# Designs tried in a protein design run: peptides against a protein of PDB entry 3HTU. Part 14

Target 1, 75 residues: chain A of PDB entry 3HTU
Amino acid sequence: RRPEEWGKLIYQWVSRSGQNNSVFTLYELTNGEDTEDEEFHGLDEATLLRALQALQQEHKAEIITVSDGRGVKFF

## One batch from the design tools (peptide; aimed at target 1 V23 H59 K73)

Design b2_p16_7_s4 (made by RFdiffusion4, then SolubleMPNN; from b2_p16_7, 7 letters changed)
Fold by OpenDDE base, seed 2:
Structure b2_p16_7_s4 (fold): chain B 75 residues (1-75), chain A 16 residues (1-16)
Amino acid sequence: as target 1 above (75 residues)
Amino acid sequence: EEEERQKQALQDFLEK
């Protein structure tokens, strides 16, 4: 799958599960309990980041980088 | 838990 395709799957989960306007760490999206049954669970972080960057271009997500770590907010 | 601490830090930052 292309990063854009992964982004689509991730955003579909966000929308269906009512997680819009929620904040996640990058680790939480691929290794957390809430996504254990999703196809993108276990996705490598490099590919995840590219997927989120694709969503960011569409104004569906914002990647957050602070001194204490990295995360993403979905819209 | 490190993951929870990191998420809290992100939330605190966004609330500012």
Scores: peptide ipSAE 0.276, ipTM 0.804, DockQ to the pose 0.072
OpenDDE base, seeds 1, 3, 4, 5: peptide ipSAE 0.262, 0.274, 0.264, 0.273; ipTM 0.796, 0.805, 0.796, 0.803

Design b2_p16_8 (made by RFdiffusion4)
Pose (drawn by RFdiffusion4):
Structure b2_p16_8 (pose): chain A 75 residues (1-75), chain P 16 residues (1-16)
Amino acid sequence: as target 1 above (75 residues)
Amino acid sequence: SAELLAKGAALSAPTP
């Protein structure tokens, strides 16, 4: 599955829950306790980063760099 | 975690 297909799925989960301006760690998206039964749970950080970059090009997400890791804000 | 939330709170949706 390509980066942008994950990106669509990631974006749909965020939008439907009312988290349209929420900030997430990349880890908590693929490994957190809220996304356990989500389809993207277990996705590697590299592919996730690429899916997020595709969303950023669509102005749907902003990737945040915080020293020892990565996060993201969704719009 | 606090740093991430602070940086996230400083962001706004970009203009298309």

Design b2_p16_8_s1 (made by RFdiffusion4, then SolubleMPNN; from b2_p16_8, 7 letters changed)
Fold by OpenDDE base, seed 3:
Structure b2_p16_8_s1 (fold): chain B 75 residues (1-75), chain A 16 residues (1-16)
Amino acid sequence: as target 1 above (75 residues)
Amino acid sequence: MKELLEKGASLTKPVP
């Protein structure tokens, strides 16, 4: 799958689960209990980041970078 | 996620 395709799957999960406006660490998205049944569970962080960047271009997400790590806010 | 929230990120609880 291309990063944009992963982004679509991730955003579909966010929407279906009613978690728009939620904040996640990158680890929570691919390794968390809440996404265990999703196809993107276990996705490598590099591909995840590119997927989120694609969503960010569509104003559906905002990648947050702080000194203690990275996360993402979905809209 | 706590450190992200402390940096000003807002969180909306998921809808069941």
Scores: peptide ipSAE 0.094, ipTM 0.697, DockQ to the pose 0.176
OpenDDE base, seeds 1, 2, 4, 5: peptide ipSAE 0.066, 0.050, 0.059, 0.062; ipTM 0.686, 0.674, 0.665, 0.682; seeds 2, 5 fail the geometry check

Design b2_p16_8_s2 (made by RFdiffusion4, then SolubleMPNN; from b2_p16_8, 9 letters changed)
Fold by OpenDDE base, seed 3:
Structure b2_p16_8_s2 (fold): chain B 75 residues (1-75), chain A 16 residues (1-16)
Amino acid sequence: as target 1 above (75 residues)
Amino acid sequence: MEELRKKGESLTKPVP
C-alpha cells in the first residue's frame, strides 16, 4: 500500500470510531489496544509517518512534536 | 504524553 492508502485506512478508523479531535502517540496508533484488529496495526513507524503526512496535507490531521516524542491530532 | 496532550488540545483546527 502507498502511504496515502494507509492514511485512508487510518482516517476511516478514526471517523468510524469517533476519535476525531483526539490525540494519539504514533505508538498508540500502531501498537495500541484500540487498533489491534485494524490492518494498520503493526505498521512500521516510518510508513505511518508518511501516511499521517498525507493526511496532514488534506487537513485531516496534524503531527505534533514535543520534547519526548511525536503524536498526531485528527480533525 | 502530558506535554503531547496539552499541545494537541491547543489545536482547534489544522494549520493551513
Scores: peptide ipSAE 0.446, ipTM 0.864, DockQ to the pose 0.761
OpenDDE base, seeds 1, 2, 4, 5: peptide ipSAE 0.057, 0.428, 0.114, 0.052; ipTM 0.684, 0.850, 0.703, 0.675

Design b2_p16_8_s3 (made by RFdiffusion4, then SolubleMPNN; from b2_p16_8, 6 letters changed)
Fold by OpenDDE base, seed 1:
Structure b2_p16_8_s3 (fold): chain B 75 residues (1-75), chain A 16 residues (1-16)
Amino acid sequence: as target 1 above (75 residues)
Amino acid sequence: MEELLKKGASLSKPVP
């Protein structure tokens, strides 16, 4: 899958689970218990980041960078 | 939502 396709799957999960406007760490998305049944579980962080960047271009997500790590807010 | 994001997060809901 291309990063944009991964982004679509991730955003579909966020929307269907009613978690728009929620904030996640990158680890929570790919390693958390809440996504164990999702196709993007276990996705490498580099590909995840590219997927989220694609969503960010569409104003569907905002990547948050702090001194201690990164997260993402979905809209 | 983990503590690291509280340092720089904008208005948002925590992870349920």
Scores: peptide ipSAE 0.102, ipTM 0.698, DockQ to the pose 0.198
OpenDDE base, seeds 2, 3, 4, 5: peptide ipSAE 0.089, 0.096, 0.093, 0.069; ipTM 0.714, 0.696, 0.696, 0.713

Design b2_p16_8_s4 (made by RFdiffusion4, then SolubleMPNN; from b2_p16_8, 9 letters changed)
Fold by OpenDDE base, seed 2:
Structure b2_p16_8_s4 (fold): chain B 75 residues (1-75), chain A 16 residues (1-16)
Amino acid sequence: as target 1 above (75 residues)
Amino acid sequence: MEELKKLGSSLSKPVP
């Protein structure tokens, strides 16, 4: 899958689960219990980041970089 | 990731 396609799957999950306007660490998205049944579970962080960057271009997400890691807020 | 979660608590709704 292309990054944009991964981004679509991730955003669909966020929307269906009613978690818009929530903040996640990158680790939570790909390794968390809440996404165990999702296709993007286990996705490598580099590909995940590119997917989120695609969503960010569409104003559907904002990547947050802090001193102790990275996360994302979905809109 | 404590800093990120703190930002999330301030800028977003709680995760269900």
Scores: peptide ipSAE 0.116, ipTM 0.710, DockQ to the pose 0.240
OpenDDE base, seeds 1, 3, 4, 5: peptide ipSAE 0.103, 0.114, 0.111, 0.114; ipTM 0.707, 0.709, 0.710, 0.712

## One batch from the design tools (peptide; aimed at target 1 F75)

Design b2_p17_1 (made by RFdiffusion4)
Pose (drawn by RFdiffusion4):
Structure b2_p17_1 (pose): chain A 75 residues (1-75), chain P 17 residues (1-17)
Amino acid sequence: as target 1 above (75 residues)
Amino acid sequence: SFREELDEKGEEIEHER
């Protein structure tokens, strides 16, 4: 599955829960306790990072750099 | 902490827009 297909699925999960301006760590998206039964749970950080970059090009997400890791804000 | 800094940067981005 390509980066942008994960990106569409990630974006749909964020939009439907009312988290349209929420900030997330990349880890909690693929490994957190809220996303355990989600389809993208277990996705590696590299592919997730590319899916997020595809969303940023569509102005649907902003990737945040915080010293020892990564996060993301969705719009 | 990391979460607090990340939330702060998220709020700064929202205020800039």

Design b2_p17_1_s1 (made by RFdiffusion4, then SolubleMPNN; from b2_p17_1, 7 letters changed)
Fold by OpenDDE base, seed 3:
Structure b2_p17_1_s1 (fold): chain B 75 residues (1-75), chain A 17 residues (1-17)
Amino acid sequence: as target 1 above (75 residues)
Amino acid sequence: SFLEELKKKGQEILEEE
């Protein structure tokens, strides 16, 4: 799958599960309990980041950076 | 913590938009 395709799957989960406006660490998205049954669970962080960047271009997410790392807010 | 700061920044974005 291309990053854009992963982004679509991730956002579909966000929408269906009612996680819009929620904030996640990158780890929570791919390693958390809430996404255990999703295809993107276990996705490598590099690909995840590219997927989220694709969503960001569509104004569906915003990657947040703090001194300790990164996360994402979905809209 | 990282999570606390992340959640705080995320909430600020929500409030700003």
Scores: peptide ipSAE 0.440, ipTM 0.814, DockQ to the pose 0.927
OpenDDE base, seeds 1, 2, 4, 5: peptide ipSAE 0.419, 0.429, 0.415, 0.427; ipTM 0.803, 0.807, 0.794, 0.809

Design b2_p17_1_s2 (made by RFdiffusion4, then SolubleMPNN; from b2_p17_1, 7 letters changed)
Fold by OpenDDE base, seed 4:
Structure b2_p17_1_s2 (fold): chain B 75 residues (1-75), chain A 17 residues (1-17)
Amino acid sequence: as target 1 above (75 residues)
Amino acid sequence: SFMEELKKLGEQILAER
């Protein structure tokens, strides 16, 4: 899958699960219990970041940087 | 914590939209 395709899957989960307007660490998205059954669970961070950047371009997410860590806000 | 700060920033972003 391309990063954009991963982004689509991630956002579909966000929407289905009612997580719009929620904030996640990148780790939570791919390693958390809430996403264990999702195809993007275990996705490498580099690909995840590109996926989120694609969503950001669509104004569906905003990547947040705190110190040397990152998270994401979904809309 | 990192998460708390992240949540705060998230709230700020939401409030500014």
Scores: peptide ipSAE 0.419, ipTM 0.854, DockQ to the pose 0.909
OpenDDE base, seeds 1, 2, 3, 5: peptide ipSAE 0.413, 0.300, 0.416, 0.405; ipTM 0.844, 0.780, 0.852, 0.848

Design b2_p17_1_s3 (made by RFdiffusion4, then SolubleMPNN; from b2_p17_1, 5 letters changed)
Fold by OpenDDE base, seed 4:
Structure b2_p17_1_s3 (fold): chain B 75 residues (1-75), chain A 17 residues (1-17)
Amino acid sequence: as target 1 above (75 residues)
Amino acid sequence: SFREKLEEKGEEILKKR
């Protein structure tokens, strides 16, 4: 899958689960219990970041950097 | 904590939209 395709899957999950306007650490998205059954679980962080950047271009997310960590806000 | 700061930043972003 391309990053934008991963982004679509991630955003679909966010929407289906009613978690728009929520923030996630990158770790929570790919390693959290809430996403265990999702195809993007276990996705490497580099690919995840590119996927989120694709969503960011669509104004569906914003990647947040706090200290030395990263997360994402979905809209 | 990192999580709290992340949430705070997220709220700030939302308010600016």
Scores: peptide ipSAE 0.643, ipTM 0.922, DockQ to the pose 0.908
OpenDDE base, seeds 1, 2, 3, 5: peptide ipSAE 0.637, 0.637, 0.642, 0.640; ipTM 0.919, 0.920, 0.921, 0.920

Design b2_p17_1_s4 (made by RFdiffusion4, then SolubleMPNN; from b2_p17_1, 8 letters changed)
Fold by OpenDDE base, seed 3:
Structure b2_p17_1_s4 (fold): chain B 75 residues (1-75), chain A 17 residues (1-17)
Amino acid sequence: as target 1 above (75 residues)
Amino acid sequence: SFKEELEKKGKEILEKQ
């Protein structure tokens, strides 16, 4: 899958699960309990970041940087 | 914590939207 395809799958989960306007660490998205049954569970962080960047271009997410690392807010 | 800081910034982003 291409990054934008992963982004689509991730955002579909966000929308279906009612997680819009929620903030996630990158770890939570790919390693959290809430996404265990999702195809993107276990996705490498580099690919995840590119997927989220694709969503960011569509104004569906914004990658957030704090001193400890990165996360994402979905809209 | 990292998560708390992330949520704080997330709220700030929401307010700017």
Scores: peptide ipSAE 0.501, ipTM 0.839, DockQ to the pose 0.931
OpenDDE base, seeds 1, 2, 4, 5: peptide ipSAE 0.489, 0.481, 0.482, 0.497; ipTM 0.837, 0.841, 0.847, 0.841

Design b2_p17_2 (made by RFdiffusion4)
Pose (drawn by RFdiffusion4):
Structure b2_p17_2 (pose): chain A 75 residues (1-75), chain P 17 residues (1-17)
Amino acid sequence: as target 1 above (75 residues)
Amino acid sequence: LEELERELEAFEDYLER
């Protein structure tokens, strides 16, 4: 599955829950306790980063760099 | 400038969290 297909799924989960301006760690998206029964749970950080970069090009997400890791804000 | 402002707001929101 390509980066942008994960990106569409990631974006749909965020939009439907009312988290349209929420900030997430990349870890808690693929490994957190809220996304355990989500389809993208277990996705590697590299593919996840690319899917997020595709969303950023669509102005649907902004990747945040915080020293020892990565996060993301969705729009 | 708009992209930088959005980046800085998103970074502040992360720190507030």

Design b2_p17_2_s1 (made by RFdiffusion4, then SolubleMPNN; from b2_p17_2, 8 letters changed)
Fold by OpenDDE base, seed 2:
Structure b2_p17_2_s1 (fold): chain B 75 residues (1-75), chain A 17 residues (1-17)
Amino acid sequence: as target 1 above (75 residues)
Amino acid sequence: EEEEERQKKALEDYLKK
């Protein structure tokens, strides 16, 4: 899959999951309990980052890269 | 897991600024 395709799958999960928290660490997106049944579970961080960057270009996500943490906010 | 929670908390606090 292309990064854009992964991004689509991730955002579809975000949209349909009913999660009240829109902020995730990169780790919990691919390794957390909440995504264990998703196709993107176990996705390598590099590919995940590219997928999120694609979503960011569409203004559907914001990647947070501060010194004391890395994550993403979905819109 | 605790580290993950701390990181998420830090991110949330950052976004609230």
Scores: peptide ipSAE 0.177, ipTM 0.739, DockQ to the pose 0.067
OpenDDE base, seeds 1, 3, 4, 5: peptide ipSAE 0.173, 0.172, 0.174, 0.164; ipTM 0.735, 0.734, 0.736, 0.727

Design b2_p17_2_s2 (made by RFdiffusion4, then SolubleMPNN; from b2_p17_2, 8 letters changed)
Fold by OpenDDE base, seed 1:
Structure b2_p17_2_s2 (fold): chain B 75 residues (1-75), chain A 17 residues (1-17)
Amino acid sequence: as target 1 above (75 residues)
Amino acid sequence: SSELERQREALEDFLKK
């Protein structure tokens, strides 16, 4: 899958899940319990980041990066 | 996990600033 294809799958999950909090750590998306049944579970962080960057270009997400933390806010 | 909690804390600290 291309990064934008992964991004689509991730965003579909976020949208259909109706998450009260739309902010996630990057680790949570691919290693957390909430996504264990999703195709993108276990996705390497580099590919995940590229997928989220594709969503960011579409104004569907904002990547938050700080010294000791990485996250994403979905819109 | 410890890694998840660490990253969450760092992220939350950023959002509070």
Scores: peptide ipSAE 0.107, ipTM 0.695, DockQ to the pose 0.063
OpenDDE base, seeds 2, 3, 4, 5: peptide ipSAE 0.106, 0.104, 0.103, 0.106; ipTM 0.693, 0.694, 0.692, 0.679

Design b2_p17_2_s3 (made by RFdiffusion4, then SolubleMPNN; from b2_p17_2, 10 letters changed)
Fold by OpenDDE base, seed 4:
Structure b2_p17_2_s3 (fold): chain B 75 residues (1-75), chain A 17 residues (1-17)
Amino acid sequence: as target 1 above (75 residues)
Amino acid sequence: SEEELRQQQALEDFLKK
């Protein structure tokens, strides 16, 4: 899958699960309990970041960087 | 590791406050 395709899957989960306006660390999205049954669980961080960047371009997410850590807020 | 978990928690606390 392309990053944009992963982004679509991620945002679909966000929407279906009512996680809009929620904040996640990148780790939570791919390793957290809430996404255990999602196709993107276990996705490498580099690909995840590119997927989120695609969503950011669509104003569906905002990537947040704190020191050496990263998170994301979905809209 | 414990340190990684601690760092993750700290990041979460910051992002979600």
Scores: peptide ipSAE 0.198, ipTM 0.737, DockQ to the pose 0.051
OpenDDE base, seeds 1, 2, 3, 5: peptide ipSAE 0.190, 0.190, 0.195, 0.194; ipTM 0.733, 0.733, 0.735, 0.735

Design b2_p17_2_s4 (made by RFdiffusion4, then SolubleMPNN; from b2_p17_2, 8 letters changed)
Fold by OpenDDE base, seed 3:
Order: sequence, then structure tokens, then C-alpha cells
Structure b2_p17_2_s4 (fold): chain B 75 residues (1-75), chain A 17 residues (1-17)
Amino acid sequence: as target 1 above (75 residues)
Amino acid sequence: MEEEERRREAYEKFLEK
């Protein structure tokens, strides 16, 4: 899958689960209990970041990097 | 850092905006 395709799957989960306007760490998205049944669970962080960047271009997410981690807000 | 601390830091950064 291309990053844009992963982004689509991630945002579909955000929308159908009612997680819009919420903040996640990148770790939570791919390793958390809430996404265990999703295809993007276990996705490597580099690919995840590219997927989220695709969503950011569409104004559907905002990525933030911190000293020892990264987060994302979905819209 | 632990997940709890990582999450807190991420939230704090968003609140700064």
C-alpha cells in the first residue's frame, strides 16, 4: 500500500469510531489496544508518518513532534 | 519515556498552539 492508502484506512477508522478532534501518540495508533483489529496495527512508524503527512495535506490531521515522541490530532 | 509521559507531552505541545 502507498502512504496515501494507509492514510485513507486510518482516517476511516478515526471517522467510524468517533475519534475526530482527538489526539493520539503515533505509538497508540499502531500499537494500542483500540486499533488491534485494524489493518494498520503494527505498521512501521516511518510508513505511518508518511500516511499521516498525506492526511495533513488534506487538512484532516496535524502532526506534532516532541523531544521523545510524536503525536497527531485528527479533524 | 513511557507512553503516559509521551501522550502528555504531545497534548501540551498542541495546547501551545
Scores: peptide ipSAE 0.115, ipTM 0.664, DockQ to the pose 0.146
OpenDDE base, seeds 1, 2, 4, 5: peptide ipSAE 0.105, 0.112, 0.101, 0.103; ipTM 0.627, 0.649, 0.612, 0.620

Design b2_p17_3 (made by RFdiffusion4)
Pose (drawn by RFdiffusion4):
Structure b2_p17_3 (pose): chain A 75 residues (1-75), chain P 17 residues (1-17)
Amino acid sequence: as target 1 above (75 residues)
Amino acid sequence: HVTEEDVEELEEKFEAE
């Protein structure tokens, strides 16, 4: 599955729950306790980063760099 | 866009993890 297909799925999960301006770590998206029964749970951070970069090009997400890791804000 | 408060919230999440 390509980066942007994950990106559409990631974006749909965020939009439907009312988290349209929420901040997430990349880890908690693929490994957190809120996303355990989500389809993207277990996705590697490299592919996730690429899916997020596709969303950022669509102005649907902003990747945050915080020293020892990565996060993301959705719009 | 991202604010200073978002960055602080994110730092707290990284510490919790």

Design b2_p17_3_s1 (made by RFdiffusion4, then SolubleMPNN; from b2_p17_3, 9 letters changed)
Fold by OpenDDE base, seed 4:
Structure b2_p17_3_s1 (fold): chain B 75 residues (1-75), chain A 17 residues (1-17)
Amino acid sequence: as target 1 above (75 residues)
Amino acid sequence: MVTEEDIELLRERLKKL
């Protein structure tokens, strides 16, 4: 899959899951319990980041970088 | 937009890892 395709899958999950919080660590998305049944579970961080960057271009997400790591906010 | 509250939430989540 292309990064854009991964991004679509991720965003679909975020949207349909009815999450109260729209902020996630990158680890939660690919290694979290909540995404165990998702196709993107286990996705390498580099590919994940590219997928999120694709969403960011569409203003559907914003990648957040802090000293302790990275995350993303979905819109 | 990302708010300071969002960032703080993220920091807290990262601490748990």
Scores: peptide ipSAE 0.747, ipTM 0.942, DockQ to the pose 0.800
OpenDDE base, seeds 1, 2, 3, 5: peptide ipSAE 0.743, 0.744, 0.742, 0.746; ipTM 0.941, 0.941, 0.941, 0.942

Design b2_p17_3_s2 (made by RFdiffusion4, then SolubleMPNN; from b2_p17_3, 7 letters changed)
Fold by OpenDDE base, seed 4:
Structure b2_p17_3_s2 (fold): chain B 75 residues (1-75), chain A 17 residues (1-17)
Amino acid sequence: as target 1 above (75 residues)
Amino acid sequence: MVTEEDIELLREKLEEL
């Protein structure tokens, strides 16, 4: 899958689970309990980041970088 | 728009890791 395709899957999950406007760590998106049954579970961070960047270009997400790590807010 | 509250929440989540 291309990053854009991964982004679509991720955003679909966020949307259908009613978690828009929520903040996630990158870890909990791909390694968390809530996404265990999702296709993007276990996705490598590099690919995840590219997927989120694609969503960011669509104004559907914003990647947040702090000293302790990175996360994302979905819109 | 990411708010300061969003950032603080993220920091808290990252501390749990």
Scores: peptide ipSAE 0.760, ipTM 0.944, DockQ to the pose 0.872
OpenDDE base, seeds 1, 2, 3, 5: peptide ipSAE 0.758, 0.758, 0.745, 0.754; ipTM 0.943, 0.943, 0.940, 0.943

Design b2_p17_3_s3 (made by RFdiffusion4, then SolubleMPNN; from b2_p17_3, 7 letters changed)
Fold by OpenDDE base, seed 4:
Structure b2_p17_3_s3 (fold): chain B 75 residues (1-75), chain A 17 residues (1-17)
Amino acid sequence: as target 1 above (75 residues)
Amino acid sequence: MVTEEDIEKLREKLEKL
């Protein structure tokens, strides 16, 4: 899958799951319990980042970088 | 738009890792 395709899958999950909080760590997206049944579970961080960057270009997400790590907010 | 609250939420999550 291309990064854009992964991004679509991720965003679909975020949307249909009705998450109250839109902020996620990169880790919980691919390694968290909530995504165990998702196709993107276990996705390598590099590919995940590219997927999120694709969403970012569409203004559907914004990657957040802090000293302790990275995350993303979905819109 | 990412707010300071969003960043704080993220920091809290990262602290738990």
Scores: peptide ipSAE 0.764, ipTM 0.947, DockQ to the pose 0.775
OpenDDE base, seeds 1, 2, 3, 5: peptide ipSAE 0.760, 0.760, 0.752, 0.760; ipTM 0.946, 0.946, 0.943, 0.946

Design b2_p17_3_s4 (made by RFdiffusion4, then SolubleMPNN; from b2_p17_3, 9 letters changed)
Fold by OpenDDE base, seed 5:
Structure b2_p17_3_s4 (fold): chain B 75 residues (1-75), chain A 17 residues (1-17)
Amino acid sequence: as target 1 above (75 residues)
Amino acid sequence: MVTQEDIEKLKEKLKKL
């Protein structure tokens, strides 16, 4: 899959899950319990980042970098 | 737009890792 295709899958999950909190760590997206049944579970961080960057270009997400790690907010 | 509250939420999540 291309990064934008992964981005689509991730965003679809975020959208359909109906979660109130739209801020995620990168880790919980691919290694968390909530995504265990998703195709993108276990996705390497490099590919994940590229997928999120694709979403960012579409203004569907914003990658957040702090001293303790990275995350993302979905829109 | 990412707010300061969003940043704090993220920081709290990262502490759990």
Scores: peptide ipSAE 0.780, ipTM 0.949, DockQ to the pose 0.777
OpenDDE base, seeds 1, 2, 3, 4: peptide ipSAE 0.774, 0.775, 0.777, 0.777; ipTM 0.948, 0.948, 0.948, 0.948

Design b2_p17_4 (made by RFdiffusion4)
Pose (drawn by RFdiffusion4):
Structure b2_p17_4 (pose): chain A 75 residues (1-75), chain P 17 residues (1-17)
Amino acid sequence: as target 1 above (75 residues)
Amino acid sequence: AEEEHEEELAEAKEQLE
């Protein structure tokens, strides 16, 4: 599955829950306790980072760099 | 608008810290 297909699925989960301006760690998206029964749970951080970059190009997400890790804000 | 957007991103970064 390509980066942008994960990106569409990641974006749909965020939009439908009312988290349209929420900030997330990349870890919590693929390994957190809210996304356990989500389809993208267990996705590696490299593919997740690319899916997020595809969303950023669509102005649907902004990747945040915080020293020892990565996060993301969705729009 | 540009300053407000930067402030929101700065607050989002602080939430991650």

Design b2_p17_4_s1 (made by RFdiffusion4, then SolubleMPNN; from b2_p17_4, 8 letters changed)
Fold by OpenDDE base, seed 4:
Structure b2_p17_4_s1 (fold): chain B 75 residues (1-75), chain A 17 residues (1-17)
Amino acid sequence: as target 1 above (75 residues)
Amino acid sequence: MEEERKKELKEAEEKLR
């Protein structure tokens, strides 16, 4: 899958689970218990970041950078 | 570490509003 395709899957999960406007660490998106049954679980962070960047271009997400890593807010 | 990161992200998100 291409990054934008992963982004679509991720955003679909966010929407279906009613978690729009929520903030996630990159880790919990791919390693958390809440996404264990999702296809993107276990996705490498580099690919995840590219996927989220694609969503960001669509104004569906905003990547947040802090001192100890990154996260994302979905819209 | 993850919990602290989450807190920082939430704080950062609040500042973006």
Scores: peptide ipSAE 0.371, ipTM 0.823, DockQ to the pose 0.220
OpenDDE base, seeds 1, 2, 3, 5: peptide ipSAE 0.352, 0.367, 0.330, 0.346; ipTM 0.818, 0.823, 0.810, 0.818

Design b2_p17_4_s2 (made by RFdiffusion4, then SolubleMPNN; from b2_p17_4, 7 letters changed)
Fold by OpenDDE base, seed 5:
Structure b2_p17_4_s2 (fold): chain B 75 residues (1-75), chain A 17 residues (1-17)
Amino acid sequence: as target 1 above (75 residues)
Amino acid sequence: SEEELKKELEEAKKKLE
């Protein structure tokens, strides 16, 4: 799958689960319990980041960087 | 830690609202 395709799957989950406007660490998105049954669970961080960057270009997400690492907020 | 990171992200979230 291409990054934008992964982004679509991720955003579909966000929308369907009502997680819009929520923030996530990159880890919990792909390794957390809430996404355990999703196709993107276990996705490597590098690919995840590219997927999120694709969503960011569509104004559907914003990657946030803090002192301890990065996360993402979905819209 | 993951917990600390989440906390910082939540704080950052407020600035985006």
Scores: peptide ipSAE 0.524, ipTM 0.878, DockQ to the pose 0.173
OpenDDE base, seeds 1, 2, 3, 4: peptide ipSAE 0.515, 0.524, 0.508, 0.521; ipTM 0.874, 0.876, 0.872, 0.876

Design b2_p17_4_s3 (made by RFdiffusion4, then SolubleMPNN; from b2_p17_4, 8 letters changed)
Fold by OpenDDE base, seed 5:
Structure b2_p17_4_s3 (fold): chain B 75 residues (1-75), chain A 17 residues (1-17)
Amino acid sequence: as target 1 above (75 residues)
Amino acid sequence: ELEERLEELERARELLE
C-alpha cells in the first residue's frame, strides 16, 4: 500500500470510531489497544508518518512534532 | 514506555489547544 492508502484506512478508522478531533501519539495509532484489529496496526513509523502527512495535505490531520515525541490531531 | 507515551500525548494536546 502507498502512504496515501494507509492514510485512507487510518482516517476511516478515525471517522467510524468517532475519534475526530482527538489527539494521538504516533505510537498509539500503530501499537495501541484501540487499533489492535486494524490493518495499520504494527505499521512502521516512517510509513505512518507519510500516511499522516497525506492526510494533513487534505486538512484531515495536523502533525505535531516536539523534541521528545510526536502527535497528531484528526479533524 | 507508557509514561513516555503519556508525556508525548500531553504535550501534543497542549500544543493543539
Scores: peptide ipSAE 0.058, ipTM 0.630, DockQ to the pose 0.162
OpenDDE base, seeds 1, 2, 3, 4: peptide ipSAE 0.052, 0.041, 0.056, 0.035; ipTM 0.647, 0.618, 0.628, 0.622

